# Peptides against a protein of PDB entry 4U39, part 35

Target 1, 302 residues: chain A of PDB entry 4U39
Amino acid sequence: SIKVIGVGGGGNNAVNRMIENEVQGVEYIAVNTDAQALNLSKAEVKMQIGAKLTRGLGAGANPEVGKKAAEESKEQIEEALKGADMVFVTAGMGGGTGTGAAPVIAQIAKDLGALTVGVVTRPFTFEGRKRQLQAAGGISAMKEAVDTLIVIPNDRILEIVDKNTPMLEAFREADNVLRQGVQGISDLIATPGLINLDFADVKTIMSNKGSALMGIGIATGENRAAEAAKKAISSPLLEAAIDGAQGVLMNITGGTNLSLYEVQEAADIVASASDQDVNMIFGSVINENLKDEIVVTVIATG

## One batch from the design tools (peptide; made by RFdiffusion4, then SolubleMPNN)

Design b1_p11_3_s3 (from b1_p11_3, 6 letters changed)
Fold by OpenDDE base, seed 3:
Structure b1_p11_3_s3 (fold): chain B 302 residues (1-302), chain A 11 residues (1-11)
Amino acid sequence: as target 1 above (302 residues)
Amino acid sequence: MKILYYHVGKY
């Protein structure tokens, strides 16, 4: 089974966005120290952590409180994650609960023998220096606790969105990028298909790989496949080129009109931008909610 | 390049 655990406010917003986009074949868990915020989760499983420590009042933007809250609730987290083959841990880094609890939860998942993937954001520069420093500590702890860590630099989202984009929409786009990172992988495994990917091959590419980079490309029109692939490999979310990666996961998602030619064209572009010795997994997914759009997600590991 | 597997999924 695949479990997605959203940790703290940002992680729970990302999980809500995943549920709203009907990401299939995954179980959703919402974790928070704030009981009121947790009640707003759409997840089936809602877990309040650190009830003794925080009394449901949240972590006060303190990562040490988030950490201790997860440690207090270790047995409850273990029970919720038990039997998962794969665990996605999603969080916004820089806050209290997400920054402190996500590494503890990730370690619990890994200790249970799940393939543990972190999908986390760095805070925007405008959130202030304190959040950036707290995020750096949380990201460092996540790297040790996961098999693969995808770090989304929120400031790079500002390069993708319009300059007039309201601050609230920039946070929604961060939640959407977290969704795309989880969905880009989970759809390759959990979406029923004519050809199923072996989970063992995903484990080979993602187990003990450390940091990963994610690129996303979206396009429409006659050359949409090539344009989406080119946008993915040149995505502002990529802090480096994919040509040095040991592993690549590629998802090509389109509507019912997605052609085999378009899939091949997109795959050839990503392959040509990758190392010759790279282990590549590619998949195509038909999503009827995508009319004329093609979405290419590239995850580079190692 | 070893293309390991091609997943064809449908929602």
Scores: peptide ipSAE 0.128, ipTM 0.790, DockQ to the pose 0.134
Fold by OpenDDE base, seed 5:
Structure b1_p11_3_s3 (fold): chain B 302 residues (1-302), chain A 11 residues (1-11)
Amino acid sequence: as target 1 above (302 residues)
Amino acid sequence: MKILYYHVGKY
């Protein structure tokens, strides 16, 4: 089974966005130290951590409280994650609960033998230096606790949105990018298809790879596949080029009109931008909610 | 270049 665990406010917002976008074939778990915020989760499984420590009042923006809350609730986390083949740990880094608890939860998942993937955001620069410093510590702890860590630099989201985008919409876009990172991988495994990926192959590409880069491209029109692929490999979300990547996961998602030619064209573009010896997994997904859009997600590892 | 696997999923 695939489990997605949202940790703290940002992680739970991302999980809500995944549920709202009907990301299928995954079990959702919401984790928080704030009982009121947790109650607003759309996840079927809601877990309050650190109930003794925090009394449900949250972590007070302190990562050490988030860490201790997850440690207090270790057995409950273990039981909730038990039997998962893959665990996505999603969080907004820089806060108390997400920053402190996400690495602990990731380590629990990894110790249970699950392929553990972190999908986390780095805070916007405008959230202040304290959040950036807390996020850096949490990201460092996540790197040790996961098989693969995708870090979304929120400041790069500001390069792909309109300059007039309200602050609330910038956070919603961060939640959407978290969704795209999880869904781009989970759809390759969990979506029933004509050809299913072996989980062992995904495990080979993602196991103990450390930091991964994610690029996203969206396009419409006659050259939409090529344009989406080019946008993905040149995405502002990529902190580096993918040319040195030893592993690539590519998802191409389109409507019912997605052609085999479009899939091949997009795959060839991504492959040509990758290392010659790259291990590439690519998949195509039909989403009837996509009209004329193609979405290409590239995850580069190694 | 080894394209290892091709997944075709449908929602």
Scores: peptide ipSAE 0.095, ipTM 0.757, DockQ to the pose 0.133
Fold by OpenDDE base, seed 2:
Structure b1_p11_3_s3 (fold): chain B 302 residues (1-302), chain A 11 residues (1-11)
Amino acid sequence: as target 1 above (302 residues)
Amino acid sequence: MKILYYHVGKY
């Protein structure tokens, strides 16, 4: 089974966005120290952590409280994650709960033998230096606790969106990018298809790989496949080029009109931008909601 | 390059 665990406010917003977008074949768990915020989760499983420590009032933007809250609730986390083959841990880094609890939860998942993937954001620079420093500590702890860690630099989202985009929409886009990171992988495994990906191959590419980069490209029209692929490999979300990656996961999602030619064209572009010895997994997914859009997600590991 | 697997999924 695949479990997605949203940790703290940002992680739970991302999980809500995943549920709203009908991300299939995954079980959702919402974790928070704030009981009121947790009640707003759409996840089937809602877990309040650190109930004794925080009394449901949240972590006060302190990562040490988030950490201790997860440690207090270790047995509950273990029970909720038991039997998962794969666990996605999603969080917004820089806060209290997400920053402190996500590494603890990730370690619990890894110790249970699940393939553990972190999908986390760095805070925007405008959120201030304190959040950035807290996020750096949380990311460092996540790196040790996961098999693969996807880090989304939120400041790079400002390069994708209009400069006049309201701050609230920039956070919604961060939640959407977290969704795309989880869905881009989970769809390759969990979406029923004509050709199913072996989970063992995903495990080979993602197990003990450390930090990963994610690029996303979206396009419409006649050259949409090539444009989406080019946008993905040149995505502002990529902190480096994918040419040095040991592994690449590629998802090509389109509407019912997605052609085999478009899939091949997009795959060839990503392959040509990768090392010749790269282990590449690619998949195509039909999503009727995309109509004329193609979405290419590239995850580079190693 | 080893393209290991092609997944074809449908929602």
Scores: peptide ipSAE 0.156, ipTM 0.805, DockQ to the pose 0.134
Fold by OpenDDE base, seed 1:
Structure b1_p11_3_s3 (fold): chain B 302 residues (1-302), chain A 11 residues (1-11)
Amino acid sequence: as target 1 above (302 residues)
Amino acid sequence: MKILYYHVGKY
């Protein structure tokens, strides 16, 4: 089974966005130290952590409180994650709960033998230096606790959105990028199709790979496949080129009119931008909610 | 949703 665990406010907002977009074949868990915020989660499983420590009042933007809250609730987290083959841990780094608890939860998942993937955001620069420093510490702790860590630099989202985009919409776009990172992988594994991907192949590419980069490309029209692939490999979300990656996961998602030619064209573009010795998994997914749109997600590992 | 195709390899 695949489990997605949202940790703290940002992680829970991302999980809500995943549920709203009907991401299939995954179980959702919301974790928070704030009981009132946790009640707003759409997840089936809601877990309050650190109830003795925090009394449900949250972590006060202190990562050490978030860490201790997860440690207090270790047995509950273990039981909720038990039997998962794969665990996605999603959080907005820089806060108290997400920054402190996400590494602890990730380590618990890894110790249970699940393929553990972190999908986390760095805060925007405007959120202030304190959040950036806290996020750096949380990201460092996540690297040690996961098999693969996808880090989304929120400041790069400002390069994708309109300059006049309201601040609240920029945060919603961060939640959407977190969704795309999880869905891009989970759809390859959990979506029923003509051919099912072997989970062992995903483990080979993602196990003990450390930091990963994610690129996203979206396009419409006659050259949409090539345009989406080119946008993905040149995505502002990529902190480096994918040419040095040891592994690549590519998802090509389109509507019912997605052709085999478009899939091949997009795959060839990503392969040509990758190292010749790269282990690549690519998959094509039909989403009936997509009209003329193609979405390419590239995850580079190693 | 449906997976139409996947490939595992070196490119």
Scores: peptide ipSAE 0.086, ipTM 0.668, DockQ to the pose 0.816

Design b1_p11_3_s4 (from b1_p11_3, 6 letters changed)
Fold by OpenDDE base, seed 2:
Structure b1_p11_3_s4 (fold): chain B 302 residues (1-302), chain A 11 residues (1-11)
Amino acid sequence: as target 1 above (302 residues)
Amino acid sequence: MKILYLHVGVY
């Protein structure tokens, strides 16, 4: 089974966005120290952590409170994650709960023998230096606790959205990018298909790989596949080029009009931008909701 | 380059 655990406010917003987009074949768990915020989760499983420590009032933007809250609730987290083959831990770094609890939850998942993937955001620079420093500490702790860590630099979202985009929409776009990071992998495993990916191959590419980079490309029209693939490999979300990656996961998602030619064209572009010895997992997904849109997601590991 | 698997999913 695949479990997605949203940790704190940003993680829970991302999980809500995943549920709203009907991401298939995953179980959703919402974790928070704030009981009021947790009630707004759409997840089937809702877990309040650190009830004794915080009394449901949240972590006060303190990562040490988030950490201790997860430690207090270890047995509950273990029971919720039990039997998962894969666990996605999603969080917005820089806050209290997400920054402190996500590494503890990730370690619990890893200790249970699940393939543990972190999908987290760095805060925007405008959120201030304190959040950036807290996020750096949380990301460091996540690297030790996960098999693969996808880090989304929120400041790079400002390069893909209009300059007039309201601050609230920039945060919603961060939640959407977190969704795309989880969905881009989970759809390759959990979406029923004509050809199913072996989970052993996903384990080979993602186990003990440390940091991963994520690129997204979206396009429409006649050259949409090539354009989406080029946008993905040159995505502002990539902190480096994918050419040095030991592994690549590629997802191409399109409508019912997605052609085999478009799939091949996109795969060839990503392959040509990758190392010759790269282990590439490639998948295609048909989503009727995309109509004429193609979405290419590239995750580079190692 | 080993393209290991083509997943073809229908959502």
Scores: peptide ipSAE 0.148, ipTM 0.774, DockQ to the pose 0.135
Fold by OpenDDE base, seed 3:
Structure b1_p11_3_s4 (fold): chain B 302 residues (1-302), chain A 11 residues (1-11)
Amino acid sequence: as target 1 above (302 residues)
Amino acid sequence: MKILYLHVGVY
């Protein structure tokens, strides 16, 4: 089974966005130290951590409280994650709960033998230096606790949104990018296909790979596949080129009009931007909610 | 390069 665990406010918002977008074949778990915020989760499984430590009042933006809250609730986390083949741990780094608890939860998942993937945000620069420093510590702890860590630099979202985009919409876009990172992988595994991916091939690309880069491209029109692929490999979300990656996961998602030619064209572009020795997994997904849009997600590992 | 083509199902 695949489990997605949202940790703290940002992680829970991302999980809510995944549920709203009907991401298939995954079980959702919401974790928080704030009981009131946790009640707003759409996840079936809601876990309050550190109930003795925090009394449900949250972590007070302190990562050490988030860490200790997860440690207090270790057995409950183990029970909730037990039997998962894969665990996505999603969080906004820089806060108390997400920064402190997500590495502990990830380590629990990894110790249970699940393929453990972190999908986390680095805070916007405007959230202040304290959050950025806390996020750096949390990201460092996540690297040790996961098989693969996707870090979304929120400041790069400002390059892909309109300059007049309200601050609230920039946070919603961060939640959406977290969704796209999880969904881009989970769809390759959990969505019933005409050709199924062997989970062993995913494990080969994602196990013990450390940091991964994610690019997203969206396009419409006659050259939409090529444009989406080019946007994905040159995405502002990529902190580096995908060249030199040991593994690439590509998802191409389109409407019912997605052609085999478009899938091949997009795959060839991503392959041509990758080393010759790269292990590449690519999948195509039909989403009836996509009209004329193609979405290409590229995850580079290693 | 090992490329595995997937046609993953319809949402």
Scores: peptide ipSAE 0.140, ipTM 0.777, DockQ to the pose 0.103
Fold by OpenDDE base, seed 5:
Structure b1_p11_3_s4 (fold): chain B 302 residues (1-302), chain A 11 residues (1-11)
Amino acid sequence: as target 1 above (302 residues)
Amino acid sequence: MKILYLHVGVY
């Protein structure tokens, strides 16, 4: 089974966005120290952590409180994650709960023998230096606790959105990028297909790989596959080129009109931008809601 | 270049 665990406010917003976009074949768990915020979760499983420590009032933007809250609730987290083959841990780093609890939850998942993938955001620079420093500490702790860590630099979202984009929409786009990172991987495993990916092959590419880079490309029109692939490999979300990556996961999602030619064209572009010896997992997904849109997600590991 | 596996999923 695949479990997605959203940790703190940002992680819970991302999980809500995943549920709203009908990401299939996964179980959703919402974790928070704030009981009021947790009640707004759309997840079937809702877990309040650190009830004795915080009394449901949240972590006060302190990562040490978030950490201790997860440690207090360790047995409950273990029971909720039990029997998972794969666990996605999603959080907004820089806050109290997400920054402190996400590494503890990730370690619990890893100790249970699940393939553990972190998908987290760095705060925007405007959220201030304290949040950036707290996020750096949380990201460092996540690297030790996961098999693969995808870090979304929120400041790079400002390169994708209009300069007049309201702050609330920039945070919604961060939640959407977290969704795309989880869905881009989970769809390759959990979506019933004509050709199923072996979970052992996903484990080989993602186990103990450390930091991963993610690129996203979206396009429509006659050259949509090539344009989406080119946008993915040149995505502002990529902190480096994918040419040095030892492993690449590629998802191509399109409508019912997605052709085998478009799929091959996009794969050839990503492959040509990668190392000659790269281990590439490639998948295609049909989503009727996309109609004429193609979405290419590239995750580079190693 | 090793394309290892093709997954074909349908939503």
Scores: peptide ipSAE 0.136, ipTM 0.761, DockQ to the pose 0.134
Fold by OpenDDE base, seed 1:
Parts: C-alpha cells; structure tokens; sequence
Structure b1_p11_3_s4 (fold): chain B 302 residues (1-302), chain A 11 residues (1-11)
C-alpha cells in the first residue's frame, strides 16, 4: 500500500490539494500539533501528535516542539504506517510541526521497511531568515531519515507564475507542486495499467538515493509533448541539470488523445538530457481531465 | 479524476 502523510500546516494543505485533485490509489494521513488546524483536514485519517506537550495548541513555530511531539506519539505513528510498502512524507519546511516532526515520521516509516520519500518545500525568501534557517535544519534531518528527498524551492515557483500572482495563490501553487511530485510517482505505481510497473524497479531507483530534483512541464498544441518534456528538463524547480543523475522517473500524463508518438518523443527528450547509463522508469497516464494538455514530471535521483 | 490506463516502460 501507498500512504501519504501530511505533516503540519503546509503538509496538510498539500494533502487537501491531493484529495481535491482525486490522486488515486493512496491512503491519506494528516498529522498536526494544532487540533483546530487538523480538524480542517480532508484526510480520512487525522492524527494529533504531542497532545501532552502542546495540548493541541501547535508547536509555536519551534521545530524542537514538533520533533518532541512526534517522539511522544511514536507508537501511534507506527500503527498508522504499519503495512505500507511506500510512504510519502510531505511538509512545508520552516515551521514548527512540519520541520520538526517530518524527519521523525520519515525515520519511523523507514524503520518499518517502507520506501520512504520526502516531498517538502523550502519557504519563500519573504517568509524571513528564521524560516529559511529552520527549513535548512529540517531538510538536513530529512536527508538522513528518507530514501529519497524531493525539495521544492518555493522561490522558483515565482519564476513559473505571473509576477502579479497574489501571495495566497503562490502558496496554493506550492501545494500544487507538492501534489505533482507525489502524484507523478504514485500514478506510476498505484494506477492499473496495460503494463504494470514492478515495485522492485521503483525501489532500485529511489532506495537510499538521498536528494532528488523535480522538473515539471505543461504544454498544449501540436508540439505539446516535446514542449512539455523540454519545460520539464529545464524547469525552474530544478536546482541543477538532470545530467549525471543515476536514476530518472518520468511521468507523461495526457488526455484521451495522447498518442504513442507523443509519449516516445517526450521520453526521447528526457533520455537525451540524461546520462547514457541512467536507470530510467517512464510511464504514461491517460487522464480525461487534461483534455489537450500534456504534463511531464521528471524526478532525477542520485 | 479518471485515469483510463497506465503504460509503463523501463529503459
């Protein structure tokens, strides 16, 4: 089974966005130290952590409180994650609960033998230096606790969205990018296909790989496959080129008119931007909601 | 969201 655990306010907003977009084949768990914020989660499983420590009043933007809250609730987290083959841990780094609890939860998932993938954001620079420093500490702790860590730099979202985009919409786009990172992987595993992916191949590419980069490309029109692939490999979300990655996961999602030629063209572009010895998994997904759009998600590991 | 099918290949 695949479990997605949203940790703290940012992680729970991302989980809500995943549920609203009907990401299939995953179980959702919302974790928070704030009981009022947790009640607003759309997740089926809602877990309050650190009830004795925080009394449901949240972590006060302190990562050490978030950490201790997860440690207090270890047995409850273990029971909720039990029997998962894969666990996605999603959080907005820089806060109290997400920054402190996400590494503890990730370690619990890894110790249970699940393939553990972190999908987290760095705060925007405008959120201030304190949040950036807290996020750096949380990301460092996540690297030690996961098999693969996808870090989304929120400042790079400002290069994808219009300059006049309201601050609230920029945060919604961060939640959407977290969704795309989880969905880009989970759709390859959890969606019944014409050709099923072996979970062993996913483990080979993602197990003990450390930091991963994610690129996203969206396009429409006659050259939409090539344009989406080129946008993905040159995505502002990529902090480096995908050349030299040991593993690549590629998802090509389109409408009912997605052709085999478009899938091949997009795959060839991503392969040509990768090392010749790269372990590449590619998948194509038909989503009726995309109509004329193609979405290419590239995750480079190693 | 309705996913009709998945095609998976490994290079």
Amino acid sequence: as target 1 above (302 residues)
Amino acid sequence: MKILYLHVGVY
Scores: peptide ipSAE 0.050, ipTM 0.641, DockQ to the pose 0.359; fails the geometry check

Design b1_p11_4_s1 (from b1_p11_4, 5 letters changed)
Fold by OpenDDE base, seed 5:
Structure b1_p11_4_s1 (fold): chain B 302 residues (1-302), chain A 11 residues (1-11)
Amino acid sequence: as target 1 above (302 residues)
Amino acid sequence: MKILYFYSGKR
């Protein structure tokens, strides 16, 4: 089974966005120290952590409170994650709960033998230096606790959205990029009627790889596959080129009109941008909600 | 019917 655990406000917003976008084949778990925020989660499983420590009032933007809250609730987290083959831990780094609890939850998942993937955001620079510093500590702790850590630099989201995009929409886009990171991987495994990569192939690419980069490309029109692939490998979300990656996961998602030629064209572009010795795995997904759009997601590991 | 094509390859 695949479980997605959203940790704290940002993680729970991302999980809500995943549910709203009908990301299939995953179980959703919402974790928070704030009971009121947790009640707004659309996740089937809702877990309040650190009830004794916080009384449901949240972590007060203190990562140490988030950490201790997860430690207090360790047994409950273990029970919720038990039997998962794969666990996605999603959070917005820089806050109290997400920053502190996500590494603890990730370690619990890893200790249970799940392939543990972190999908986390760095805060926007405008959120202030304190959040950036807290995020750096949380990211470091996540890197030690996961098999693969995808870090989304929120400031790079500002390069892919309109300059007039309201701050609230920039946060929604961060939630969407978190969704795309999880879905880009989960769809490769969990979607019925797909030639699933066996979970072993994904596990080979993602196990003990440390940091990963994610690129996303979206395009329409006659050359949409090639354009989407080119956008993915040159994505502002990539803090480095993918040419040095030891492993690449590629998801090509299109509508019912997605052709095999388009899939091959996109795969060839990503492969050509990757190292010759790269372990590349790619999947194609049909999403009936996509009209003329192709979405290419690239995850570079190693 | 969702069709996924997967390629696992070392270049």
Scores: peptide ipSAE 0.014, ipTM 0.453, DockQ to the pose 0.715; fails the geometry check
Fold by OpenDDE base, seed 1:
Structure b1_p11_4_s1 (fold): chain B 302 residues (1-302), chain A 11 residues (1-11)
Amino acid sequence: as target 1 above (302 residues)
Amino acid sequence: MKILYFYSGKR
């Protein structure tokens, strides 16, 4: 089974966005120290952590409170994650609960033997230096606790949105990028009939790889596959080129009109931008909600 | 029906 655990306010917003976009084949868990915020989650499983420590009033933007809250609730987290083959831990870094609790939850998942993938954001620079410093500490702790950590630099989202985009919409786009990272991987595994083979290949590429980079490309029109692939490998979300990656996961998602030729063209573009010795896996996903759009997600590991 | 084509390979 695949579980997605949203940790704190940012993680829970991302989980809500995943549920709203009907990401299939995954179980959703919302975790928070704030009981009122947790009640707004759309997840089937809602877990309040650190009830004794925080009394449901949240972590006060203190990562040490978030950490201790997860430690207090360790047994409950273990029970909720038990039997998962894969666990996605999603959080907005820089806050109290997400920054402190996400590494603890990730370690619990890893200790249970699940393939543990972190998908987290760095705060925008405008959120202030304190949040950036807290996020750096949380990201460092996540790297030790996961098999693979995808870090989304929120400031790079400002390069892909209009300059007039309201701040609230920029945060929604961060939630959407978190969704795309989780869905880009989960859709490769959650396909009926190939799950065991796909999971073994994903596990081979993602196990003990540390930091990963994610690129996303979206295009329409006659050359949409090639354009989406080119946008993915040149994505502002990539802090470095995919050249030098030991592993590449590629998801090519299109509508019912997605052709085998388009899949091959997109795969060839990503392969040409990767090292010759790279372990590349790619999946093609049909999403009926994508009319004429192709979405290419590239995750570079190692 | 989601048809997923999976290709695993070293290029």
Scores: peptide ipSAE 0.010, ipTM 0.406, DockQ to the pose 0.706; fails the geometry check
Fold by OpenDDE base, seed 2:
Structure b1_p11_4_s1 (fold): chain B 302 residues (1-302), chain A 11 residues (1-11)
Amino acid sequence: as target 1 above (302 residues)
Amino acid sequence: MKILYFYSGKR
């Protein structure tokens, strides 16, 4: 089974976005120290952590409170994660609960023998230096606790949205990028295709790989596959080029008119931008809601 | 939903 655990406000917003976009074949768990915020989760499983420590009032933007809250609730987290083959831990780094609890939850998942993938954001620079410093500590702790850690630099989202984009929409886009990171991988495993990926292949690419980079490309029109692939490999979300990656996971999502030629064209572009010895796994997904759009997601590991 | 997965092994 695949479980997605949203940790704190940002992680739970991302989980809500995943549920709203009908990400299939995964179980959702919402974790928070704030009981009121947790009640707004659409996840089937809602877990309040650190009930004794915080009394449901949240972590006060303190990562040490988030950490201690997860430690207090370790047995409940273990029970909720038990039997998962794969666990996605999603959070916004820089806050109290997400930053402190996500590494603890990830370690619990890893200790249970699940393939543990972190999908987290760095805060925007405008959220202030304190959040950036807290996020750096949380990301460092996540690297030790996961098999693969996808880090989304929120400031790079500002390069792909209009300059006049309201701050609230920039956060919604961060939630959407977190969704795409989880869905880009989960669809490869959970969605029955013409060719099913073996979970063992995903495990080989993602196990003990450390940090991963994520790129996204979206395009429409006659060359949409090539354009989407080119945008993905040159995505502002990539902190580096994918040419040094040991592994690549690629997801190509299109409407009912997505052709095999378009899938191949996009895959060839990503493969050509990767090392010749790269282990590349790619999948294609039909989403009727995309109409003429193609979305390419690239995750580079190693 | 028809998903096509292609494994590109080592070129």
Scores: peptide ipSAE 0.017, ipTM 0.534, DockQ to the pose 0.616; fails the geometry check
Fold by OpenDDE base, seed 4:
Structure b1_p11_4_s1 (fold): chain B 302 residues (1-302), chain A 11 residues (1-11)
Amino acid sequence: as target 1 above (302 residues)
Amino acid sequence: MKILYFYSGKR
């Protein structure tokens, strides 16, 4: 089974976005120290952590409170994650709950023997230096607690949105990028395909790989597959080129008109941008909602 | 109908 656990406000917003976009084949768990915010979650499983410590009033933007809240609720977290083959831990770094609790939850998942993938955001620069410093500490703790950590640099989202984008829309786009990171991987495992991916292959690419980079490319028209692939490997979300990656996970999502030729063309572009000795997994997904759009997601590990 | 093509391998 695949579980997605959203931790704190940012993680829960991402989980809500995943549910709204009908990401299939996963169980959703919402975790928060704020009971009122947790009630707004669309997740089937809702867990308040640190009820004694916080009284449901949240972590006060203090990562140490978030950490202690997860430690207080360890047994409940263990029971919720039990039997998962894979666990996605999603959070916005820089806050109290997400920054403090996500590493603890990730470690619990890893100790249970699940393939543990962090998908987290760095705060925008406009959120201030304190959040950036807290996020750096949380990301460091996540690296030790996960098999693979995908870090989304929110400031790079500002390069793909209009300059006049309201702050609220920038956060919504961060939630969408978190969704794309989880969905890009989960669709490869949870969706029955013409060619089934062995979970062992995903485990080989993602186990104990540390930090990973994510690129996304979207295109339409006659050369949409090639254009989407080129955009993915040059994505502003990539803090480095993928040429040094030991592993690459590629998802190609298109409408019902997605051709085998387009899948091959996109895969060849990503492979050509990767190391010759790279272990590459690619998958193609049909999403009827995309119509003429192709979305390429690249996860580079190692 | 979800059509998934998977390739696992080293090139």
Scores: peptide ipSAE 0.022, ipTM 0.560, DockQ to the pose 0.722

